Peptides against a protein of PDB entry 3J47. Designs and how they scored, part 106

Target 1, 121 residues: chain A of PDB entry 3J47
Amino acid sequence: IRLTNQLKSLKGLQSKLKDVVEYLDKVINKELPINHTILGKLQDVFNLLPNLGTPDDDEIDVENHDRINISNNLQKALTVKTNDELMVIYISNLVRSIIAFDDLIENKIQNKKIQEQRVKD
Target 2, 26 residues: chain B of PDB entry 3J47
Amino acid sequence: NAQYHLLVKQGDGLLTKLQKYGAAVR

## One batch from the design tools (peptide; made by RFdiffusion4, then SolubleMPNN)

Design b2_p25_1_s1 (from b2_p25_1, 10 letters changed)
Fold by OpenDDE base, seed 2:
Structure b2_p25_1_s1 (fold): chain B 121 residues (1-121), chain C 26 residues (1-26), chain A 25 residues (1-25)
Amino acid sequence: as target 1 above (121 residues)
Amino acid sequence: as target 2 above (26 residues)
Amino acid sequence: LEEQREELRKLLDEFLEELEKFLKE
């Protein structure tokens, strides 16, 4: 039950992330107007990400095309990093659930042994 | 990628054994 | 039952070790 709920939550998160990517692509392609509320929440998510590189303020002279490529590479790197962090969190929660289930099974075995001993006495 | 897939495979193996163990303790 | 538990424990330890390696990279 708990594992199935975690897997369902992860699938839900993956679907939401896909919807966010599709939305961002439509905004980049100017097919949809910029929704300031969605962008604000995305910015908040990115601001909670550890600042991967202040571009040293000294490369002011990269032409607008290179800035767009750097921004896209940073966004890709941030997306990959976020995905990796979410995977690590998921795996860690899976491990914790497995340990807790092993402990539960052990406790059940011990309780059965105690009950069998009480029936023999 | 490869290390991640290895970790996922080990986790799936562990989950399968855990399910078998839970069924045997019933 | 005890043998199956010990096998599960070994597999858990191997998985934890692999997880620790993945977290250190």
Scores: peptide ipSAE 0.351, ipTM 0.866, DockQ to the pose 0.684
Fold by OpenDDE base, seed 4:
Structure b2_p25_1_s1 (fold): chain B 121 residues (1-121), chain C 26 residues (1-26), chain A 25 residues (1-25)
Amino acid sequence: as target 1 above (121 residues)
Amino acid sequence: as target 2 above (26 residues)
Amino acid sequence: LEEQREELRKLLDEFLEELEKFLKE
């Protein structure tokens, strides 16, 4: 039951992640307007990720245009890196679920062998 | 990119075998 | 059943090795 629920949750996460990627691709291609709710949720996911390199706050120098480009490049690099990190987390959770399932199956086989031996005695 | 897709494909293969095994143990 | 378990373990080991390669790059 628990492993089946984890696998179902993981499949749900994979589907949702695919939908987010497909949505982001459509937004990048300007086929869809930026949905602020999806961006807000994406930003929340980004805020939960370890801060990838705050440039030390010390040089607040004046060119807003370069800051927007740096922020967009950082956000793009953050988006790609976060996508990669989320994928690694997804794979790691998948592997953990597989290991836990293998252990569960082994335990079931052992329990069955013990029961069969008790019936023969 | 290609290595990632390969890793995902292998993970899917493993998951499929795990599902078959879980069905055979029932 | 035991043979299928061994095949699953082998496949898991192969997947873990590829995961380790991916994490080291």
Scores: peptide ipSAE 0.344, ipTM 0.864, DockQ to the pose 0.650
Fold by OpenDDE base, seed 3:
Structure b2_p25_1_s1 (fold): chain B 121 residues (1-121), chain C 26 residues (1-26), chain A 25 residues (1-25)
Amino acid sequence: as target 1 above (121 residues)
Amino acid sequence: as target 2 above (26 residues)
Amino acid sequence: LEEQREELRKLLDEFLEELEKFLKE
């Protein structure tokens, strides 16, 4: 039961992550307007992630247009990195769920063998 | 991307086999 | 049953190996 619920929750998280990726792709492709609420929640997720490298405040006098592109590339790199981290967490939880389910199956097989032996005695 | 999709696909395959096994042990 | 368990174990090992490769890159 608990493991099945964890697996179901993980599948639900995977589906939600896929929906977020599909939404982000549509926003990148300008097919949908930026939903400020989704962006804000994503930004909150990013802010809860440990600050993965302030690029040193080295004074690059880059014109405002290049600063926006660098900020977008950094935000994209942060988005990709966060996606990769969430992905690693997802896979790790999946693997743990698989191992715990294998152990549960083994325990159930052993319990059945013990019951079958007790019925033969 | 491609390695990740492969890893996810292998994980899904493993989950499916595990579910079948769990159903056979019921 | 035991044969299916061994197949599942092999698939798990292959998945873990692929995961380890992904984490090392």
Scores: peptide ipSAE 0.338, ipTM 0.859, DockQ to the pose 0.652
Fold by OpenDDE base, seed 1:
Order: C-alpha cells, then sequence, then structure tokens
Structure b2_p25_1_s1 (fold): chain B 121 residues (1-121), chain C 26 residues (1-26), chain A 25 residues (1-25)
C-alpha cells in the first residue's frame, strides 16, 4: 500500500511538473499570468517530500535500500530542478514588476508635467 | 550558481534604484 | 529626475541582457 501511494504521488508530481513546464511555455509566450496558487502548492509539496522518505526501522531488505536511495536521489534531483524552475519564474515576475513600476513612474512624471503646465496657463 | 548570484545582485541594485526613484517622484 | 530615470533604464537594459544570457544557458 505505501509503495503504491509513493508511486502515485511521484506520477502526480511528474504530471504537475509537466503542467508547470507547459505553463512556463505559455508565460514565455505571454498568454497567461502566473498562477501563484499552483506555485505555492508545488513548493509546499516539495517542502514535504524530504519527510516522506522515513521507512519504519524494522524491515531491512537490501533491495528496498537501493530503491529508496534511487527514489531519494531522483526526488532530490526533481526538487532541485523544480527549485530552479521556480527561481526562473520568480526572477521573471520580479522583472515584470520592475517594468510595470517604471511605466507607473513615467506616467506619474507625465501627469505632474501636465499639472505644472496647467498652473502656468 | 555564480551567474545566478550576479543576476540577483543586479536585480537588487535595479530594485533599489527604482525604490529611490519612486520616492523622489512622490 | 530625468537623469535618474535614464540611469534606471540603462540598468534595466543591462539586467534584461543578463537575464537573457541566464535563460539561454
Amino acid sequence: as target 1 above (121 residues)
Amino acid sequence: as target 2 above (26 residues)
Amino acid sequence: LEEQREELRKLLDEFLEELEKFLKE
């Protein structure tokens, strides 16, 4: 039962990662805004993932140790890859926020110049 | 790692200048 | 004010160029 749930969770994670990649492609293409809720849930899943790897101490089968190590290494590699993707998304959002703020400042300067001209007339 | 830290450092510099500019425009 | 805006624009362009390099690697 536990192994089947881990495999299902891993498949769910793989599907979500694919959805994140597809979403990133759509964001690169300027078609959709970033769903912060999906990103937050993904981050929460990854923060919980290191805790899913504690086997109960009492069944030492040597075949389980290699599969657990491979699973943990794959999970760590997936965590790193997702952290890198999340980081790229974060930087992209930061850049967009900076551009939007620059445009807002410019609009405010233009509005001030228009008001100053109206006071002189 | 190093390129990432450089990019973050430049972004922080830009954000700081943007904040100063926003305060001067108030 | 205009000088500070031009400096900000230049820094933004430099940051965007570095971001593009980071995304291509």
Scores: peptide ipSAE 0.333, ipTM 0.859, DockQ to the pose 0.706

Design b2_p25_1_s3 (from b2_p25_1, 11 letters changed)
Fold by OpenDDE base, seed 4:
Structure b2_p25_1_s3 (fold): chain B 121 residues (1-121), chain C 26 residues (1-26), chain A 25 residues (1-25)
Amino acid sequence: as target 1 above (121 residues)
Amino acid sequence: as target 2 above (26 residues)
Amino acid sequence: LEKQREELRKLLDEFLKELEEFKKQ
């Protein structure tokens, strides 16, 4: 019963992670806007991941050590991959914000020029 | 890591220039 | 002002280029 529930929870987590990756890919492809709520929840999951990966030091049998090392390496690799994806998204948003602000500044300059021309007429 | 830090540093440079430009247009 | 805008634009183009190079890895 306990192992089956853990496996079901892990499968549920894997499905959610897949949905997140698919969402992230759509955001990278500019098909969808970034949902800050999803990003915040993902960050919370990542902040909890280190707490999921602390085996209490007291009962790791040597045969589990190799499987735990492989699992930790896979989890670390998945964490790195997701961190890289989040980073690309963050930077893409930063760039988009910079472009939008540049356009806003240009619009203000143009509006000022139009106002100066109206005062001369 | 190094390429990331470079990209972040360039982004910060852009943001700083943008802030200066926004202040000069006010 | 115009010179500063052009410098900002150049820096933005460089940053976009680096972002694209990072995305290709």
Scores: peptide ipSAE 0.336, ipTM 0.870, DockQ to the pose 0.721
Fold by OpenDDE base, seed 1:
Structure b2_p25_1_s3 (fold): chain B 121 residues (1-121), chain C 26 residues (1-26), chain A 25 residues (1-25)
Amino acid sequence: as target 1 above (121 residues)
Amino acid sequence: as target 2 above (26 residues)
Amino acid sequence: LEKQREELRKLLDEFLKELEEFKKQ
């Protein structure tokens, strides 16, 4: 049962990662603002990933230790990879905010020039 | 790692220039 | 002011280029 849930969660994560990549492509193409809901759900998945590794007690078999270490390393690698994706998203938002602010500043400068011209006339 | 730090550093530089520009337009 | 805006635009273009290079990894 646990292994099937991990595989289902992994498939769900893979699907969400694909959706995030597709979203990132739309973000790069300037078509959509960042969906905070996708970001929040991704963060929630990451906060849940470390908790999926709590073995509630019952079964000491030596074959599980290597699989648990591989699973933890894979979870850590996935956590890093998605942290990197979140970071690309964050940077993309920062760039958009910068562009929007530059446009606002330009508009303010133009408005100031128009006002100065109206005072001279 | 190194490319990420470079990207962050460039972003910080851009943000700093933007802040200076915003202050000069006030 | 105009010179500073042009420098900001250049820096933005460089940053966008680096972001695209980072996305290709």
Scores: peptide ipSAE 0.348, ipTM 0.869, DockQ to the pose 0.681
Fold by OpenDDE base, seed 2:
Structure b2_p25_1_s3 (fold): chain B 121 residues (1-121), chain C 26 residues (1-26), chain A 25 residues (1-25)
Amino acid sequence: as target 1 above (121 residues)
Amino acid sequence: as target 2 above (26 residues)
Amino acid sequence: LEKQREELRKLLDEFLKELEEFKKQ
């Protein structure tokens, strides 16, 4: 019973992770807009992943070590790539916010000039 | 890395100037 | 006010240029 529940939970996590990867691929391909809520949850998952970068120095058989090292290097490379993509998104949103705020300030200045002109007439 | 940190620093400078400008137009 | 707006626009243009250079890497 306990082991079967853990296996079911792990399969559920694997399915959700696959859905997230498929979503990320659609976002990379510009097929879907970036969902900031999904992205934030993905960051939280990466921050909660145990640092897979402490091989405890105990002699785990060389053939399994190569597959684990390749997986860890791939996961590090994917983490760096994900961080770079997140940074580009963050900067793009910052720029959009700055432009929108500049336009609002300009509109406010123009409205103030129109009101000042109406008071002089 | 260095170019990214420079870009972020310039963005923060822009945001700060924008906030000051918004306060002066209030 | 207008001078500060012009300085903000110049800084925005510089930032957009640097962003474009970063996207080319």
Scores: peptide ipSAE 0.317, ipTM 0.865, DockQ to the pose 0.789
Fold by OpenDDE base, seed 5:
Structure b2_p25_1_s3 (fold): chain B 121 residues (1-121), chain C 26 residues (1-26), chain A 25 residues (1-25)
Amino acid sequence: as target 1 above (121 residues)
Amino acid sequence: as target 2 above (26 residues)
Amino acid sequence: LEKQREELRKLLDEFLKELEEFKKQ
């Protein structure tokens, strides 16, 4: 039962990571704004991952230690991968904010030039 | 790691220039 | 002002180029 749940959770996380990557690609391509809901769901998965790696305290068989280490290594690898995805999201948002601010500054300069022209006429 | 830190440093440089530009347009 | 705008645009283009290089990894 536990292996099947871990495999299902891993498949769910893998699917969600794929959805995040697809979303990140759409964000990079400027097709979509950042979905805070995807980010929140990703954080929820991370908060659940430590609980998926906790041995049920009731089966202390020495063979579980290697499986726990593999699960923890996989969890760490998934954590790193998601951190990298979050960083790409953050950078993409920063770039969009910078572009939007540059456009705002340009519009303000143009409006100021138009006002200066109206005062000279 | 190194390329990511380079990208972050360039982003910070861009943000700093943008802030200076915004202050000059006020 | 215009010179500072042009410098900002160049820096933005460089940053976008590095983002594209990072995405190719």
Scores: peptide ipSAE 0.341, ipTM 0.868, DockQ to the pose 0.690

Design b2_p25_1_s4 (from b2_p25_1, 11 letters changed)
Fold by OpenDDE base, seed 3:
Structure b2_p25_1_s4 (fold): chain B 121 residues (1-121), chain C 26 residues (1-26), chain A 25 residues (1-25)
Amino acid sequence: as target 1 above (121 residues)
Amino acid sequence: as target 2 above (26 residues)
Amino acid sequence: LEEQREELSKLLDEFLKELEEFLKS
């Protein structure tokens, strides 16, 4: 029961994360516009990430460099978030495998107990 | 990030315990 | 065996909790 509930919860988290990753991939591929909510979440992730290098003060034309830097920073932020989400999906799959293994072990134990009872009878 | 690494480390610990449990059930 | 199973279950719960927090971040 508890393990099954954990598996179900993990499955839900994985599904949600998958949806987010799929959305992020569509945004990265310019198939969909950047959602402000997702952008906010990405900004939060970015704030938690060590500063993607402060552009060194080299005076290269601030206007074009700002757009490219903002685009690159956003792209990097999106890439990092997508990678993190994919990693969480991977971990979730791993945990699912662990849960399935635990269930198999339990079933094996139960079968062994049933066999032992049959031998005693 | 640090949170991700912590999560991975915890997952590895879980796997190790599961392996021990599987060996004990054999 | 049951004690080990319980310990594994607890560790799994903690891992899932951390995973959930990671997803919310």
Scores: peptide ipSAE 0.354, ipTM 0.856, DockQ to the pose 0.624; fails the geometry check
Fold by OpenDDE base, seed 2:
Structure b2_p25_1_s4 (fold): chain B 121 residues (1-121), chain C 26 residues (1-26), chain A 25 residues (1-25)
Amino acid sequence: as target 1 above (121 residues)
Amino acid sequence: as target 2 above (26 residues)
Amino acid sequence: LEEQREELSKLLDEFLKELEEFLKS
């Protein structure tokens, strides 16, 4: 039950993340207007991520079009990194759940052995 | 990406075995 | 049951090893 609920929650998170990616793609493609509230929340998520290397100050002189491309590349890199980190967190939580379940099973086996010994005595 | 998918696949296999084990212990 | 537990434990150890390698990469 608990593991199933965790898997369901994670599938829900994955679905929401996919929806966010699809939304961002539509915004990048100018198919939808920029929603400032969604962008603000995404920015908050990115601010919780460790700083990917500061672009060297020397790239400030690039034309506006190149700045947009650099910003898009940074945003893509940040998105990929965020996705990777979320996946790592997911896998880590899955492993922890598996370990906890293994320990539970072991405890049940031990309890069964103790009961069998009590019946033999 | 490939290493990640492999890791996920292995985790899914482990989870499946764990579920079978849990069912057998009940 | 003990054999199944041992198999599961081995599989878990293998998975943890792969996870560690992935995190170190």
Scores: peptide ipSAE 0.331, ipTM 0.857, DockQ to the pose 0.667
Fold by OpenDDE base, seed 1:
Structure b2_p25_1_s4 (fold): chain B 121 residues (1-121), chain C 26 residues (1-26), chain A 25 residues (1-25)
Amino acid sequence: as target 1 above (121 residues)
Amino acid sequence: as target 2 above (26 residues)
Amino acid sequence: LEEQREELSKLLDEFLKELEEFLKS
């Protein structure tokens, strides 16, 4: 049961990662704004990952120590991977904000030129 | 990691230039 | 002002190119 849940979570993470990459490609192509739903689902998966590594309190058998270390390492690796994905999304949002700001500046320059022409007339 | 840091550094440079341009247009 | 805008546009293009390379890696 636990291994099957981990595999399902991994497949879900892989699918979400693919969706994030596809979304980032659409963002680069200026087709779509950030899908907060994808980000929220990715965060939900992260919040569920700690629960995959904590066996319930009772059976602290010696075999669990190596499994706990492997589970913790996998959780850390997945945490790092998702942090990297979130960073890419963050950078993409920054780029969009920069482009929008550039367009705003251009609009201001054009408005100033129009005002200068009106003053000369 | 190195590529990421380079990308962040270039983004910071672009942001700085945007801020300077915004101040000049104000 | 136009010169600064052109410089900013060039820097943006370079940043977008680097972002694309990062996404492909």
Scores: peptide ipSAE 0.332, ipTM 0.855, DockQ to the pose 0.658
Fold by OpenDDE base, seed 4:
Structure b2_p25_1_s4 (fold): chain B 121 residues (1-121), chain C 26 residues (1-26), chain A 25 residues (1-25)
Amino acid sequence: as target 1 above (121 residues)
Amino acid sequence: as target 2 above (26 residues)
Amino acid sequence: LEEQREELSKLLDEFLKELEEFLKS
């Protein structure tokens, strides 16, 4: 049961990660804005992932330690990959915010120049 | 990881400079 | 003010270039 649930969760995570990658590609290509709701749900899933990987202390058979280490390494690798994807999303949002703010500043400068010209006329 | 942290740090620096510029334009 | 804007624009371009390099890696 637990292994089946882990496999199902892993498949779900893999599918979601694929969706995130596809979304990131669309964001990189400027085709879609960042969906904050999807990002929030992903973040929640990842915050819960460490809890899904904690074996209940009771059945630590020694043979499971190597499998647990492999599972932990895989989970760590998946977590790192997801963190990298989230980081790309964060950077993309940051860049968009900077561009928008730059445009706002330019608009203010232009408005000020127009007002100064009107006062001189 | 290191390259990402560097990019984040540079982005934060740009944001800070942008905020200063916005305050100067007001 | 215009000089400061130009400097900010240059910094943004440099950041975008680094982002592009990161995406290519």
Scores: peptide ipSAE 0.325, ipTM 0.859, DockQ to the pose 0.694; fails the geometry check

Design b2_p25_2_s2 (from b2_p25_2, 13 letters changed)
Fold by OpenDDE base, seed 4:
Structure b2_p25_2_s2 (fold): chain B 121 residues (1-121), chain C 26 residues (1-26), chain A 25 residues (1-25)
Amino acid sequence: as target 1 above (121 residues)
Amino acid sequence: as target 2 above (26 residues)
Amino acid sequence: AQLELKVLYLSNLIETLTEELDKKL
């Protein structure tokens, strides 16, 4: 029972990973815009993935090792690039929030000055 | 990484100043 | 290059906003 449930969960994960790959292929082909929510979730998945690039499996033939290392380094580089892009988006949103808050404060000051002037009249 | 952390820190500093200003205007 | 330019632009924008806020305080 427990093993069967684990296998079912793993199959479900495999299906979801396939859907993500298909989505990424569509984004690469410019068929779909980049969805920030999907990208953020994908980053979370990559951050939770154990570094598959730790060379602690001493038993894989030298030719496959170079390809796997290149793939893992590329995946890491892509993850870093994606993190940097999300970071720029985050900062842009932060700046927008700060501007909006500054405007709100200025409006509040102006309203207070108008009220004080009305009390003097 | 370092430039980003600096940028985030600057943004947080600005946000803190805005909060102080908002509290002074209340 | 493009990402670095965006980061630089955002840094300058935050600095400008910080200076404007400091003038109002």
Scores: peptide ipSAE 0.326, ipTM 0.854, DockQ to the pose 0.803
Fold by OpenDDE base, seed 3:
Structure b2_p25_2_s2 (fold): chain B 121 residues (1-121), chain C 26 residues (1-26), chain A 25 residues (1-25)
Amino acid sequence: as target 1 above (121 residues)
Amino acid sequence: as target 2 above (26 residues)
Amino acid sequence: AQLELKVLYLSNLIETLTEELDKKL
């Protein structure tokens, strides 16, 4: 029972990973817009993946080594691109917060000037 | 990377100025 | 290209906001 459930869970994970790959291919081909929520979850997955870029020096067949290197370079390139996009979003939110704070300060200055005029009258 | 760090630094500078302005208005 | 253009746009926006804040101080 426990081993059968683990195998079922692993098959479910494999299917979900395949769906993610298919989605990423559609995004790369510009068939679908970039979904930030999916990208964030993919980043979390990549951050949880052990650095697949340390080949322990054991006999990985040259064909598998080239495929692993290509996959690692592609994963690194995708991680960098997604990090840059999240950075752009972060800065945009920072700018919005700064504008809102500037408006609040201006409103406070105006309210203070109005109160000072009322005390002089 | 370098352009991004410059952008972050500019944002931090603006935030610091905004904080000083908020303190002067108190 | 598109990401670089967005970064440039945000850089210009931060610069503009910095200048506006400096005028109010």
Scores: peptide ipSAE 0.274, ipTM 0.839, DockQ to the pose 0.786
Fold by OpenDDE base, seed 1:
Structure b2_p25_2_s2 (fold): chain B 121 residues (1-121), chain C 26 residues (1-26), chain A 25 residues (1-25)
Amino acid sequence: as target 1 above (121 residues)
Amino acid sequence: as target 2 above (26 residues)
Amino acid sequence: AQLELKVLYLSNLIETLTEELDKKL
């Protein structure tokens, strides 16, 4: 049961990671706005994943220690990869906000120039 | 890690410049 | 690879926006 749940969670994480990558590519291509709900759910999954790896200390077979270390290293590697993807999404949003603010400033300058011309006429 | 920190630093620098520009236009 | 390409693209975009902003100041 536990191994099947871990495999299902890993497959779910892999699928979500793929969806995040595809979404990031669409954000880079300016096709879609960022969905905060997807990011929040992804963060929640990562906050819950460390709790799935706490062994109930009741069956220490030495063969499980190497598998647990490999699972923890893979989980850490997946967490780092997703953190990097979230960071890229954050920077993409920051850049988009900067562009939108620059356009707003330019529009305000143009509007001020038009008003100054109308006051001189 | 280092490339990411550099990217964040460049983004923060751009944001600061943008804030100065916004204050000059007000 | 794909993440590194995205980071490089974002770095170039930030540089371009910085240059455009510096021309307007």
Scores: peptide ipSAE 0.324, ipTM 0.852, DockQ to the pose 0.716
Fold by OpenDDE base, seed 2:
Structure b2_p25_2_s2 (fold): chain B 121 residues (1-121), chain C 26 residues (1-26), chain A 25 residues (1-25)
Amino acid sequence: as target 1 above (121 residues)
Amino acid sequence: as target 2 above (26 residues)
Amino acid sequence: AQLELKVLYLSNLIETLTEELDKKL
């Protein structure tokens, strides 16, 4: 019973992680706006993940090293991949903010020119 | 990591220039 | 590469806009 519930929870987490990746890919492709709430929750999940790169050096069981190393390397690779995805999202948002600000500046410059013309007439 | 930090630093530099420009327009 | 190119393009755009603003001020 307990092991079955843990497997079910892990499958649920895996499905949710897949949905997040799919969402991130859509945001990278500019198909969807970034949901800051999803991004924040994802960051919180990564901050709560035990440092998959600190071997607590404190239990020598020599017979499971390959499977544990593959799992830790996979988790580290997934963490790196997610950090790269988050970065692409951050830069995409920065670029969008810059474009929106450039448009606002251009609009202000045009409005100032129109006001200066109206004062000369 | 290093390329990432460089890219973020370049983006922050752009954002700072943009903020200065927006303050000068006001 | 593609992301760096976008950042560079935006940098040049901001520089151009800043120069145009300075000419009007």
Scores: peptide ipSAE 0.276, ipTM 0.842, DockQ to the pose 0.226

